# Peptides against a protein of PDB entry 2AZE, part 210

Target 1, 148 residues: chain A of PDB entry 2AZE
Amino acid sequence: AQECQNLEVERQRRLERIKQKQSQLQELILQQIAFKNLVQRNRHAEQQASRPPPPNSVIHLPFIIVNTSKKTVIDCSISNDKFEYLFNFDNTFEIHDDIEVLKRMGMACGLESGSCSAEDLKMARSLVPKALEPYVTEMAQGTVGGVF
Target 2, 101 residues: chain B of PDB entry 2AZE
Amino acid sequence: GRLEGLTQDLRQLQESEQQLDHLMNICTTQLRLLSEDTDSQRLAYVTCQDLRSIADPAEQMVMVIKAPPETQLQAVDSSENFQISLKSKQGPIDVFLCPEE

## One batch from the design tools (peptide; made by RFdiffusion4, then SolubleMPNN)

Design b1_p29_1_s4 (from b1_p29_1, 8 letters changed)
Fold by OpenDDE base, seed 1:
Structure b1_p29_1_s4 (fold): chain B 148 residues (1-148), chain C 101 residues (1-101), chain A 29 residues (1-29)
Amino acid sequence: as target 1 above (148 residues)
Amino acid sequence: as target 2 above (101 residues)
Amino acid sequence: MSTIEVSFKSVHSSLRFKSSFKEGKNTLL
């Protein structure tokens, strides 16, 4: 009886761990797809233009963005010695990491929300190793979260 | 029996987790390869046009922050305080403003 | 259109700089 109880606790622990890893894998897949798609897009664009964009016109990863109303007043304090920035806003702001930006750009093919068209899904699958394709399909269908 | 069933369940879960770990390793490897590929890194960029697609400078200002690894970011967004603190120990922090078209 | 108003202050200085950003890409450094 006690042994069974212990195993049941272990079972629950493993289920939770698996769930966490599933979430992690999904994020990793999205990152991979988004990144590869971005690189592919830019490569194609540069080839068409036959030249790279001006260096100061692009923002290389990694980065974060902060957006706020154009009416927001920002007070920025900079400490040169400590490489510190302190931004004080008089209104709300938003912070987005680069991956979130890529997702919103559609670089993850809508997979992040399970809103893939057939072409989106095709693209997403093409940007991952074959072993990951089934999982990409599951993500697109919203059927992730099961146990193998 | 119950014990046998639980034992079997745990074995199955272990196998599932192993498969999951394998997939994660594959994915992590791909990301690492991308990070180590100089051409990919050169092409790993967005434009202000891209940023406008998610936050239109007509209504929003878009600030881009590039900081060294392990830079600390603290943010407070409340009715009484709206603040972002950045602390880098490995180099200067670069801040850019995306223009409005 | 509204203008973006940013105030910059060096922690090592008593001076505070106020800027209204115009169209165009700006570095805040």
Scores: peptide ipSAE 0.018, ipTM 0.852, DockQ to the pose 0.030
Fold by OpenDDE base, seed 3:
Structure b1_p29_1_s4 (fold): chain B 148 residues (1-148), chain C 101 residues (1-101), chain A 29 residues (1-29)
Amino acid sequence: as target 1 above (148 residues)
Amino acid sequence: as target 2 above (101 residues)
Amino acid sequence: MSTIEVSFKSVHSSLRFKSSFKEGKNTLL
């Protein structure tokens, strides 16, 4: 009886770990798709323009963004060496990492929300190694969650 | 029996996890390749137009922060305090503002 | 108070860091 109990505990532990890893894998896939899609977009844009963008017109990854209403009053304190910043706002703000920005730009093809058109799904599949294509398909269908 | 069933389940879960780890390794490898490719690095950027698509500067102020690894970010967003504190240990922090136009 | 340098310029880095923006203290690793 004790042996069975121990194995049941272990089973549950493994199931939870697998669930967590599934979430991590999905995020990694989304990152890969987003990055590759971004690179392709920019490559195409530069080719069409026959030139790279001006140096001061782009922000390279990695970055984060903070946004707030234009009406928000912001007080900023900066150390002399720029190692420390302190921002005080009089109203709420939002923080987003670069991956979230890319997702909202559509770089993940709507896969993050399972909102993929046929073309979006085709693009997403084309941006991952063949071994990952089935998982991408499952993500788009919302069928991820089962045990392999 | 019950013991045999549980044992078999654990074996199957182990196989599933190993396959999952394999797929994760593939993804990690691809990301590393991107990070090591000079041309990809050069092309890994967003524009002002991209940022406007996320938060319109006509209505929102959009601040971009580039910070070294292990930079500490403390954020408080409550009715009584709205604050962001940044502390870098490895170098200066750069802050940019997305223009409205 | 200090005024931040208002600019839009490219600052390239090959580094990637993990971030969390939950309320409180976060470390960008």
Scores: peptide ipSAE 0.018, ipTM 0.853, DockQ to the pose 0.042
Fold by OpenDDE base, seed 2:
Structure b1_p29_1_s4 (fold): chain B 148 residues (1-148), chain C 101 residues (1-101), chain A 29 residues (1-29)
Amino acid sequence: as target 1 above (148 residues)
Amino acid sequence: as target 2 above (101 residues)
Amino acid sequence: MSTIEVSFKSVHSSLRFKSSFKEGKNTLL
């Protein structure tokens, strides 16, 4: 009886851990797809232009963005060594990391929301090792972790 | 019995976790390879046009922050306080504005 | 092509820069 109880507790613990790892794996896959897709896009674009973009026209990863209404007043305090910044806003703002930006750009092929077209899924599969392709398919179908 | 059933379940969960670990290792390896490829890193960028697709500078001010790893960010967004605090441990923080055009 | 404007030279009229600071919290990637 007590042994069964202990195993049931362990079962629940393992299920939770697996759930966390599934989430982490999905994010890693999305990052991989997004990065490779971005690089591919830019490589093609530079080939078409026959030159790289001007240095000050691009932002290399990693980065974050902050956006707010143009009407928002922002006071920025900066340390002398530029190690510290303080931004005070008089209204709401949004923060997005680079991965989120890439997702919104479509670099993850809509896989993040399970909204992949046939072409999107084809692209996504082409950007991961063969071992990850089945998982990409499950993500697109929204069936990840269905066995649990 | 119930004990045998639970034992079998745990074995199956162990196999599932091992499979996940394996896939994660593959994925992290791929990301590492990307980080080690100089040409890929050179091409890992977005443009102002890309940022406009996220938040149009015609309506929104778009600020870009480049900070060293391990930089701390604190954000408060409430009716009582709207604030972002940054503290770097490894170097200076760079802030850019995306032009409207 | 558009250029990225470095801080301290804001095109946003509501962005003000001052000489002070405060510590942050959460770690960036």
Scores: peptide ipSAE 0.022, ipTM 0.856, DockQ to the pose 0.051; fails the geometry check
Fold by OpenDDE base, seed 5:
Structure b1_p29_1_s4 (fold): chain B 148 residues (1-148), chain C 101 residues (1-101), chain A 29 residues (1-29)
Amino acid sequence: as target 1 above (148 residues)
Amino acid sequence: as target 2 above (101 residues)
Amino acid sequence: MSTIEVSFKSVHSSLRFKSSFKEGKNTLL
């Protein structure tokens, strides 16, 4: 019937929207874990050293990373006010944001790939509010994506 | 019947979406708290050693870009053009090179 | 425009928790 068809269309619309929100939530959780884990790491390191690192030895978030072969020739043009940059490379390059860097550093506890040890999962759970712990568990198990 | 089943599905999906919205609000709140916490801001950094673990400067040139929010980035990586363009609207852009160890 | 020497140091410590870059045409991010 026409009514059933209309409801099925709406059902698919809602399912797709939920799927999109699930993806967004997962990314937000990973960001939260990564940032908090980074902060904890650095806090502990500074406590052990009894001092902060030299200012010019660290890069505060947010940032972007660009990497290319050391053999790549790079030409850079910069405006006088430093509002505009233009880089020309003679070969391929890669761009990574700070979140990706943190993930590769293991700050997200391997949760991004579902590669969590028991200790990784314990750490991940400890870095989110209680209400998010079940979702973190589902992410680690690879069981997200279902309707809850 | 079919109609009853679909109606029930839609109700359940509505509840699920509301739960997702709630969880997302919790997450965004936590991130805002971190951004507003001075100690967290001070400690939210990576080192040259961290960056070397991602892309070894012995083999790769590693460039760090810090720019104000809403800075426009355009990157072309093709056989005919390898280019990155940056345009800031809120302040100067800073670019740094990660040294070798 | 001019050429700048690239060095490694921290610039500022503001934390924003989202991309500082706005996606534009041909962006790889």
Scores: peptide ipSAE 0.018, ipTM 0.852, DockQ to the pose 0.040; fails the geometry check

Design b1_p29_2_s1 (from b1_p29_2, 9 letters changed)
Fold by OpenDDE base, seed 5:
Structure b1_p29_2_s1 (fold): chain B 148 residues (1-148), chain C 101 residues (1-101), chain A 29 residues (1-29)
Amino acid sequence: as target 1 above (148 residues)
Amino acid sequence: as target 2 above (101 residues)
Amino acid sequence: MLSKLSVSHFKPPPLSSETKVHNFEILSL
């Protein structure tokens, strides 16, 4: 019937929207965990050292990294006010944002790939509000969205 | 029947979406709190050692780009062009080289 | 210690509209 068909179209629309929101939520959770874990790590390190690191030895968020072969020739142009940069490479390069860097550092506890150890999962859960803990568990188990 | 089943599904999906929206709001609030906390911002940093774990400066040249929020990045990585363009809206951009260990 | 990259000081030309580019925004904490 036409009525049932209309409802099926609406059902599909809602399912797709939910899927998109699930993806967004997962990324937000990973960011939260990664940032809090980084802050916690550095706080502990500074406490042990009884001092902060030298200012030019660290890079504060936000940042991006660009890497390429050491053999790659790079030409860079900069505006007078430093508001604009242009980099030209003679070979391929990679760009990584700060979140990706933190993930590769293990700051997201392996949750991004569902490869959490028991200790990693415990850490991840400890870095989110109680309301998000069930979702973190689902992410670790790879069961997110299984009810849809 | 089929109609009743679909109607029930739509109600359940609405509830699920509302739950997701709530969780997203909680998460975004936490991120905002982190961005507004001075101590957290002071401690939100990586070291050269961290960066070396991502890309080895012995084999790779590693640039670190510090740009204000909402800086636009355009990248082309193709057989014809290898280019990165940055345009800031809120302040100067700084570029650093990660030294070898 | 991190060193600033030495660059040439010229205003970069705008990218061609015919160039296929990927657009990103720098994420903020």
Scores: peptide ipSAE 0.020, ipTM 0.859, DockQ to the pose 0.168
Fold by OpenDDE base, seed 4:
Structure b1_p29_2_s1 (fold): chain B 148 residues (1-148), chain C 101 residues (1-101), chain A 29 residues (1-29)
Amino acid sequence: as target 1 above (148 residues)
Amino acid sequence: as target 2 above (101 residues)
Amino acid sequence: MLSKLSVSHFKPPPLSSETKVHNFEILSL
């Protein structure tokens, strides 16, 4: 009885750890897909334009964005060396990292929400190593919760 | 019996975790390779159009912040305070804005 | 490379030094 109880505790511990790793893996996959898709998009765009974009017209990763209403008043305090910033807003704001921006741009092919078209899923699969394709499929189907 | 079932479950879970670890290693390797690829990094950018697609500059101000790795960001968004603090230890922070059209 | 910023919701620490700017100069895209 005690042995079984110990094994049940261990089972639960492993299940939780697996769940955590699944989440981490999903995020890593999304990052990979989003990044590769962005690079691919931009490569194609530059090829079509026959030139890179103007230097000051793009922002390279990594970055974050802060957005707020245009009516929001922002006070900014900056250290002399620009190592420290303080922004004070008179209203609410949003912060997004570059990964989230890429997701919102559709760079993760809707995989983040399990809302992939057939074409989106095909794209997502094409942007990962073969070994990851089954997991991408599971993510798209919402079936990742199962044991391998 | 119960013991046999649990033992079998643990073996299966161990195999599943090993598979996950393997897949994660593949992912991290791919991300590392991407970070080391000069052409990929050159092409890893967003445009103002991209930013407008996620927040309309007609109604929203979109500020882009480039900061060194491990920069600390502290945000307060409450009825009493709306504040963002940034502190870098590895270099200056740069701020950009999409132009109004 | 993706962002590697650390985010917390604690009270911001005091700045070592500051220059207040209401309409701060930024690079336009």
Scores: peptide ipSAE 0.018, ipTM 0.858, DockQ to the pose 0.090
Fold by OpenDDE base, seed 2:
Structure b1_p29_2_s1 (fold): chain B 148 residues (1-148), chain C 101 residues (1-101), chain A 29 residues (1-29)
Amino acid sequence: as target 1 above (148 residues)
Amino acid sequence: as target 2 above (101 residues)
Amino acid sequence: MLSKLSVSHFKPPPLSSETKVHNFEILSL
């Protein structure tokens, strides 16, 4: 009886850990797809233009974005060495990391929402190692979450 | 019996976790390879057009922040306080504005 | 490669030394 109870507790612990790892794996896959897709896009664009973009016209990863209404008043305090910044807003703002930006750009092929077209899914699969392809398919179908 | 059933379940869960760990290792390895490839890093950028597709500068002010790793970002977004604090330990922070066309 | 910023939501500490800037110039993308 006590042994069975202990095993049930362990079972629950393992299920929770698996769930966490599934979430982490999905995010890693999305990052990989988004990054590779971005690189391919830019490579193609530079080939078509026969030149790289002007140095100050692009932002390299990593970065974060802050956006707010054009009407928002922003006060900024900066340390002398630029190690510290303080922004005060008079209204709400949004913060996005670079991965979220890439997702919104469609670089993750809609996989993040399980809204992949056939073409999107084909692209996504092409950007991961073969071992990850089945998992990508499950993500696209919204069937990830079960224990395998 | 109950004990045998639970034991079998735990064995199956162990196998599942091992499979996940394997897939995660593969994925992490791929990301490391990408980070080590200088050409890929050179091409890992977004443009003004990309940023406009996310938040229209006609309606939104868009700032891009480049900060060293391990920079601390603290944000407060409430009716009484709207603030972002950045503190770097490894170098200066750069801030860019996405211009309107 | 990817963002490595630590993000938290609480009242930030004061800056060690600061210069207040209004209508500041930032680098244009």
Scores: peptide ipSAE 0.019, ipTM 0.858, DockQ to the pose 0.085
Fold by OpenDDE base, seed 1:
Structure b1_p29_2_s1 (fold): chain B 148 residues (1-148), chain C 101 residues (1-101), chain A 29 residues (1-29)
Amino acid sequence: as target 1 above (148 residues)
Amino acid sequence: as target 2 above (101 residues)
Amino acid sequence: MLSKLSVSHFKPPPLSSETKVHNFEILSL
């Protein structure tokens, strides 16, 4: 009885660890797909235009964005060396990292929300090593974790 | 019996975890290779059009923050206070505004 | 074309410790 109880505790611990690793793996896959897709898009665009974009027209990763209503009053202060910033808003704001921006741009092919079309899934699979393709398929189907 | 069943479950979970570890190693390697590729780094950018697709500057003010690693961000979003503080130790922080159309 | 934000130049005052603090952990790609 006590032996079985000990094994049940260990089982639960392992299940939780696996769950965490699954979440981490999914995020890593999404990042890989998003970044590679972005790079390919931009490469194609530059080739078609036969020129790189103007220097001040693009923002390279990494970055974050902050957005708020245009009606929001923002008071900004900056140190002389630009090492410190303070923003005061009179209303709510949103903060998004670059990965979230890429996802919203569709760079992760809708895999993050389970809204992959057949074309999206094909693209996603093409952007990962062969060993990861089955997992991408499982993510698209929402069947991740059914391996147990 | 129950003991045999639990033992078998633990063996299966161990196998599953090993598979996950392997896949994670593959992913981590791929991301590292991307970060080391100069051409990929050069092409890893978003445009004003991309930012407008996320939040329309006609309705939203959009700021882009580029900061060195280890920069600290402190945010307060409550009914009484709305504030963002940035502190860098490795260099200057750049803040950009996405222009309207 | 993106423009840099024009702000007042002085050292910001210290903030309360009762806030969410995050370090920039963004993949450098």
Scores: peptide ipSAE 0.019, ipTM 0.852, DockQ to the pose 0.092; fails the geometry check

Design b1_p29_2_s2 (from b1_p29_2, 10 letters changed)
Fold by OpenDDE base, seed 5:
Structure b1_p29_2_s2 (fold): chain B 148 residues (1-148), chain C 101 residues (1-101), chain A 29 residues (1-29)
Amino acid sequence: as target 1 above (148 residues)
Amino acid sequence: as target 2 above (101 residues)
Amino acid sequence: MLSKLSVSHFKPPPLSSETKVYNFKILPL
């Protein structure tokens, strides 16, 4: 019947929206874990050193990195007020945002790839509110994607 | 029947979406708390050593870009053009080079 | 220690449909 067809269309629409929200939630969880883990690491390091690192030796979030071969020639144009930059490369380059950097540093505990040790998973769970712990577990197991 | 089954599915999906919305709100709240905590922001940094682990300055030239919120970055990486354009709305942009070991 | 990049003369950047766009945030909310 036409009514059933309409409901099936709506069902599919909702399933797709849920899937999108699941992806967004996973990213938010990873960001939270990565940031908190980074802060904890640095706090501990500064306590052990009994001082903060030199100001010019650290990069605070947010940032991005651009990397290219050392042989790549880069021309940079900058406005007088430094509001505008233009970089021209003679070869390919890569751009990485701060979250990607943190993930590669292991700050997300390998949760982003589902490659968590038991210790990594314990750390990840400790860095989120209790309500999010079940979802972190599902991410580690690769079982996210079902409707709950 | 089929209609009853579909109706039940929609109710279950609504409940699932509400749960997701709740969890997302929790996450957003936590991230906002981090952004508002002065100590957390002070400690939210990476070192040159960290960056070397991502891209080795011995082989790669590594630039760090610090830009205000809402800064727009446009990147072209094609056979004809290799270009990055930055436009800030809220302040100056700073660009740094990561030194070699 | 980080060093600031040397810069040449400024010219307006072109717009292209082939560009990837990123928006900076204090935290990626």
Scores: peptide ipSAE 0.026, ipTM 0.858, DockQ to the pose 0.090
Fold by OpenDDE base, seed 4:
Structure b1_p29_2_s2 (fold): chain B 148 residues (1-148), chain C 101 residues (1-101), chain A 29 residues (1-29)
Amino acid sequence: as target 1 above (148 residues)
Amino acid sequence: as target 2 above (101 residues)
Amino acid sequence: MLSKLSVSHFKPPPLSSETKVYNFKILPL
């Protein structure tokens, strides 16, 4: 009775912890895939062009993106040492980290939304260690939750 | 019975968690390796074309912020205030604007 | 490695030093 109740509490606790770890792992996998895919894409592009892109034409990770309407007025204040910035907008803005940018670029192969084609899944699998491939498959199928 | 079932569940969950921990370690290791690979870091970039796929500079102003790790970003996006505050602890922050064309 | 900034939604604190108008660097592309 009481023992079973205690175990049920523990079961729920473990389930929640597992859920959290699943989320963390999925994000890590997506980061890995996105990063490797980006590197691969750029390597291929540079090979095809037979040269690297101009230094000032690319943005290296890490970065964040802030976007807003072209009509938005932005006031920017910067400290003399450039350690502090203050932006004031007269309208709404969006903030995206580099990972989100990569996802939107398709670098995560649609795995982030479970919208992988066969080719996407193949690519995703190829960009992770073998031990992670089953989990990538589960993510693509949306069956991760069914494993536990 | 109930006790046996719960006990079995807990064992299975323990195994599952251990598997997750293992996979996370593998993944973290891979990410560290990538961070330490000079060639990978050299190739870890996006272009303005890539950024246009996120927000078209013809319609949106796209600002890129490069900041050191642990830089704090505070954002207020409300009807009354639209603000972004950045505070770096490790170095200067650089800001870039993607051109329309 | 991918990096995330620390993000909060609290009101931005005042700047700790004098500020100036900043002109963004425009990428060539």
Scores: peptide ipSAE 0.019, ipTM 0.848, DockQ to the pose 0.089
Fold by OpenDDE base, seed 2:
Structure b1_p29_2_s2 (fold): chain B 148 residues (1-148), chain C 101 residues (1-101), chain A 29 residues (1-29)
Amino acid sequence: as target 1 above (148 residues)
Amino acid sequence: as target 2 above (101 residues)
Amino acid sequence: MLSKLSVSHFKPPPLSSETKVYNFKILPL
């Protein structure tokens, strides 16, 4: 019947919306874990060194990374107020945001790729509120999205 | 019947979405709290050593860009054109190079 | 929340102001 068809369309719409929200939540969880883990790491490191690093030796979030071969020729033009930059490369380059950098550093405990050790999972769980722990576990197991 | 089944499915999906929304609210709240914590923000940094784990400066030039919120980055990476354009609206952009050593 | 840059792959528009060649700042450590 037409009513059933309408409900089936609505069902599909809701499933897609849930899928999108699940993806967003996973990313937010990874960001939270990565950030807290980074802060924890740096706090410990500064305590061990008995001092903070020199101000100009570190890059605070947020940032992006651009990398290319050292052989790549780069021309950079900057506006006088530094509001505009134009980079011209003679070869390919890569761009990474700060979250990706943190992930590659292991700050997300391998949760982003489902490669968590038992210790990694323990750390990840410890860095989120209790209500999010089950979801972290599901992410580690690759079982997120069971409603689909 | 089929109608009853679909109706039940929609109710279950609604409940699932509500649970998801709740978790998202918790997560976003945590992130806001972190952004408001001065000590956390002070400690939210990476070092050159960290950056080398992404791309080794011995082989790659590593450029760090810090820009204000809402800065637009347009990148073209093709055989005919390799460009990055940055336009900020809220302040100056800073660019750094990670040293090789 | 953390701020993010807006990334797109459209052709870059021309700069709106006069530009100069820039030497990047090298991090000391």
Scores: peptide ipSAE 0.021, ipTM 0.853, DockQ to the pose 0.073
Fold by OpenDDE base, seed 3:
Structure b1_p29_2_s2 (fold): chain B 148 residues (1-148), chain C 101 residues (1-101), chain A 29 residues (1-29)
Amino acid sequence: as target 1 above (148 residues)
Amino acid sequence: as target 2 above (101 residues)
Amino acid sequence: MLSKLSVSHFKPPPLSSETKVYNFKILPL
């Protein structure tokens, strides 16, 4: 009886751990797709333009984005060595990491929400190793979440 | 019996977790390769146009923060306080503003 | 094109229970 109870506790622990790993894997896949897609896009664009973009016209990863209303008053203080910044806003703001920006740009092909067209799914699959393709398909269908 | 059933379930869960670990390893490896590829890193950028696409450029101001690893960003977003603090340990922080087109 | 922001003087802010903390890292690892 006690042995069975112990195993049931272990079972639950493993299920939770698997769930967490599934979430982590999905994020890793999205990051990979988004990054590769971005690189591919830019490579193509530079080839068409026959030149790289001006240095001050682009932002290389990694970065963080802060956005707020244009009407928001922002006071900023910077240390002499630029190691410390303080921003004060008179209204709400949003913070986004670079991965989120890439997702919003469509670099993850809508896979993050499971809203992929056939073409988007094809692109997503093409940007991952073959071993990950089935999982990408499951993500697109919204069927990820069960224990396999 | 119950014991045998639970034992079998745990075995199956172990196998499932091993498969996940394998897939995660593949992903991590791919990401590592990308981070080590000079050409990929050169091409890993967004434009101001890209940034404008994530927020209404007519209504929103967009700032970009580039900071060294391990930089701490603390944000307070409440009814009484709206604040962002940046603290770097490894070098200077750069902040950019994306102009309206 | 991007424009750099420049401002003056720093005052450390207090911590609160509502503080969200982000840790910058080099992508992807």
Scores: peptide ipSAE 0.026, ipTM 0.857, DockQ to the pose 0.105

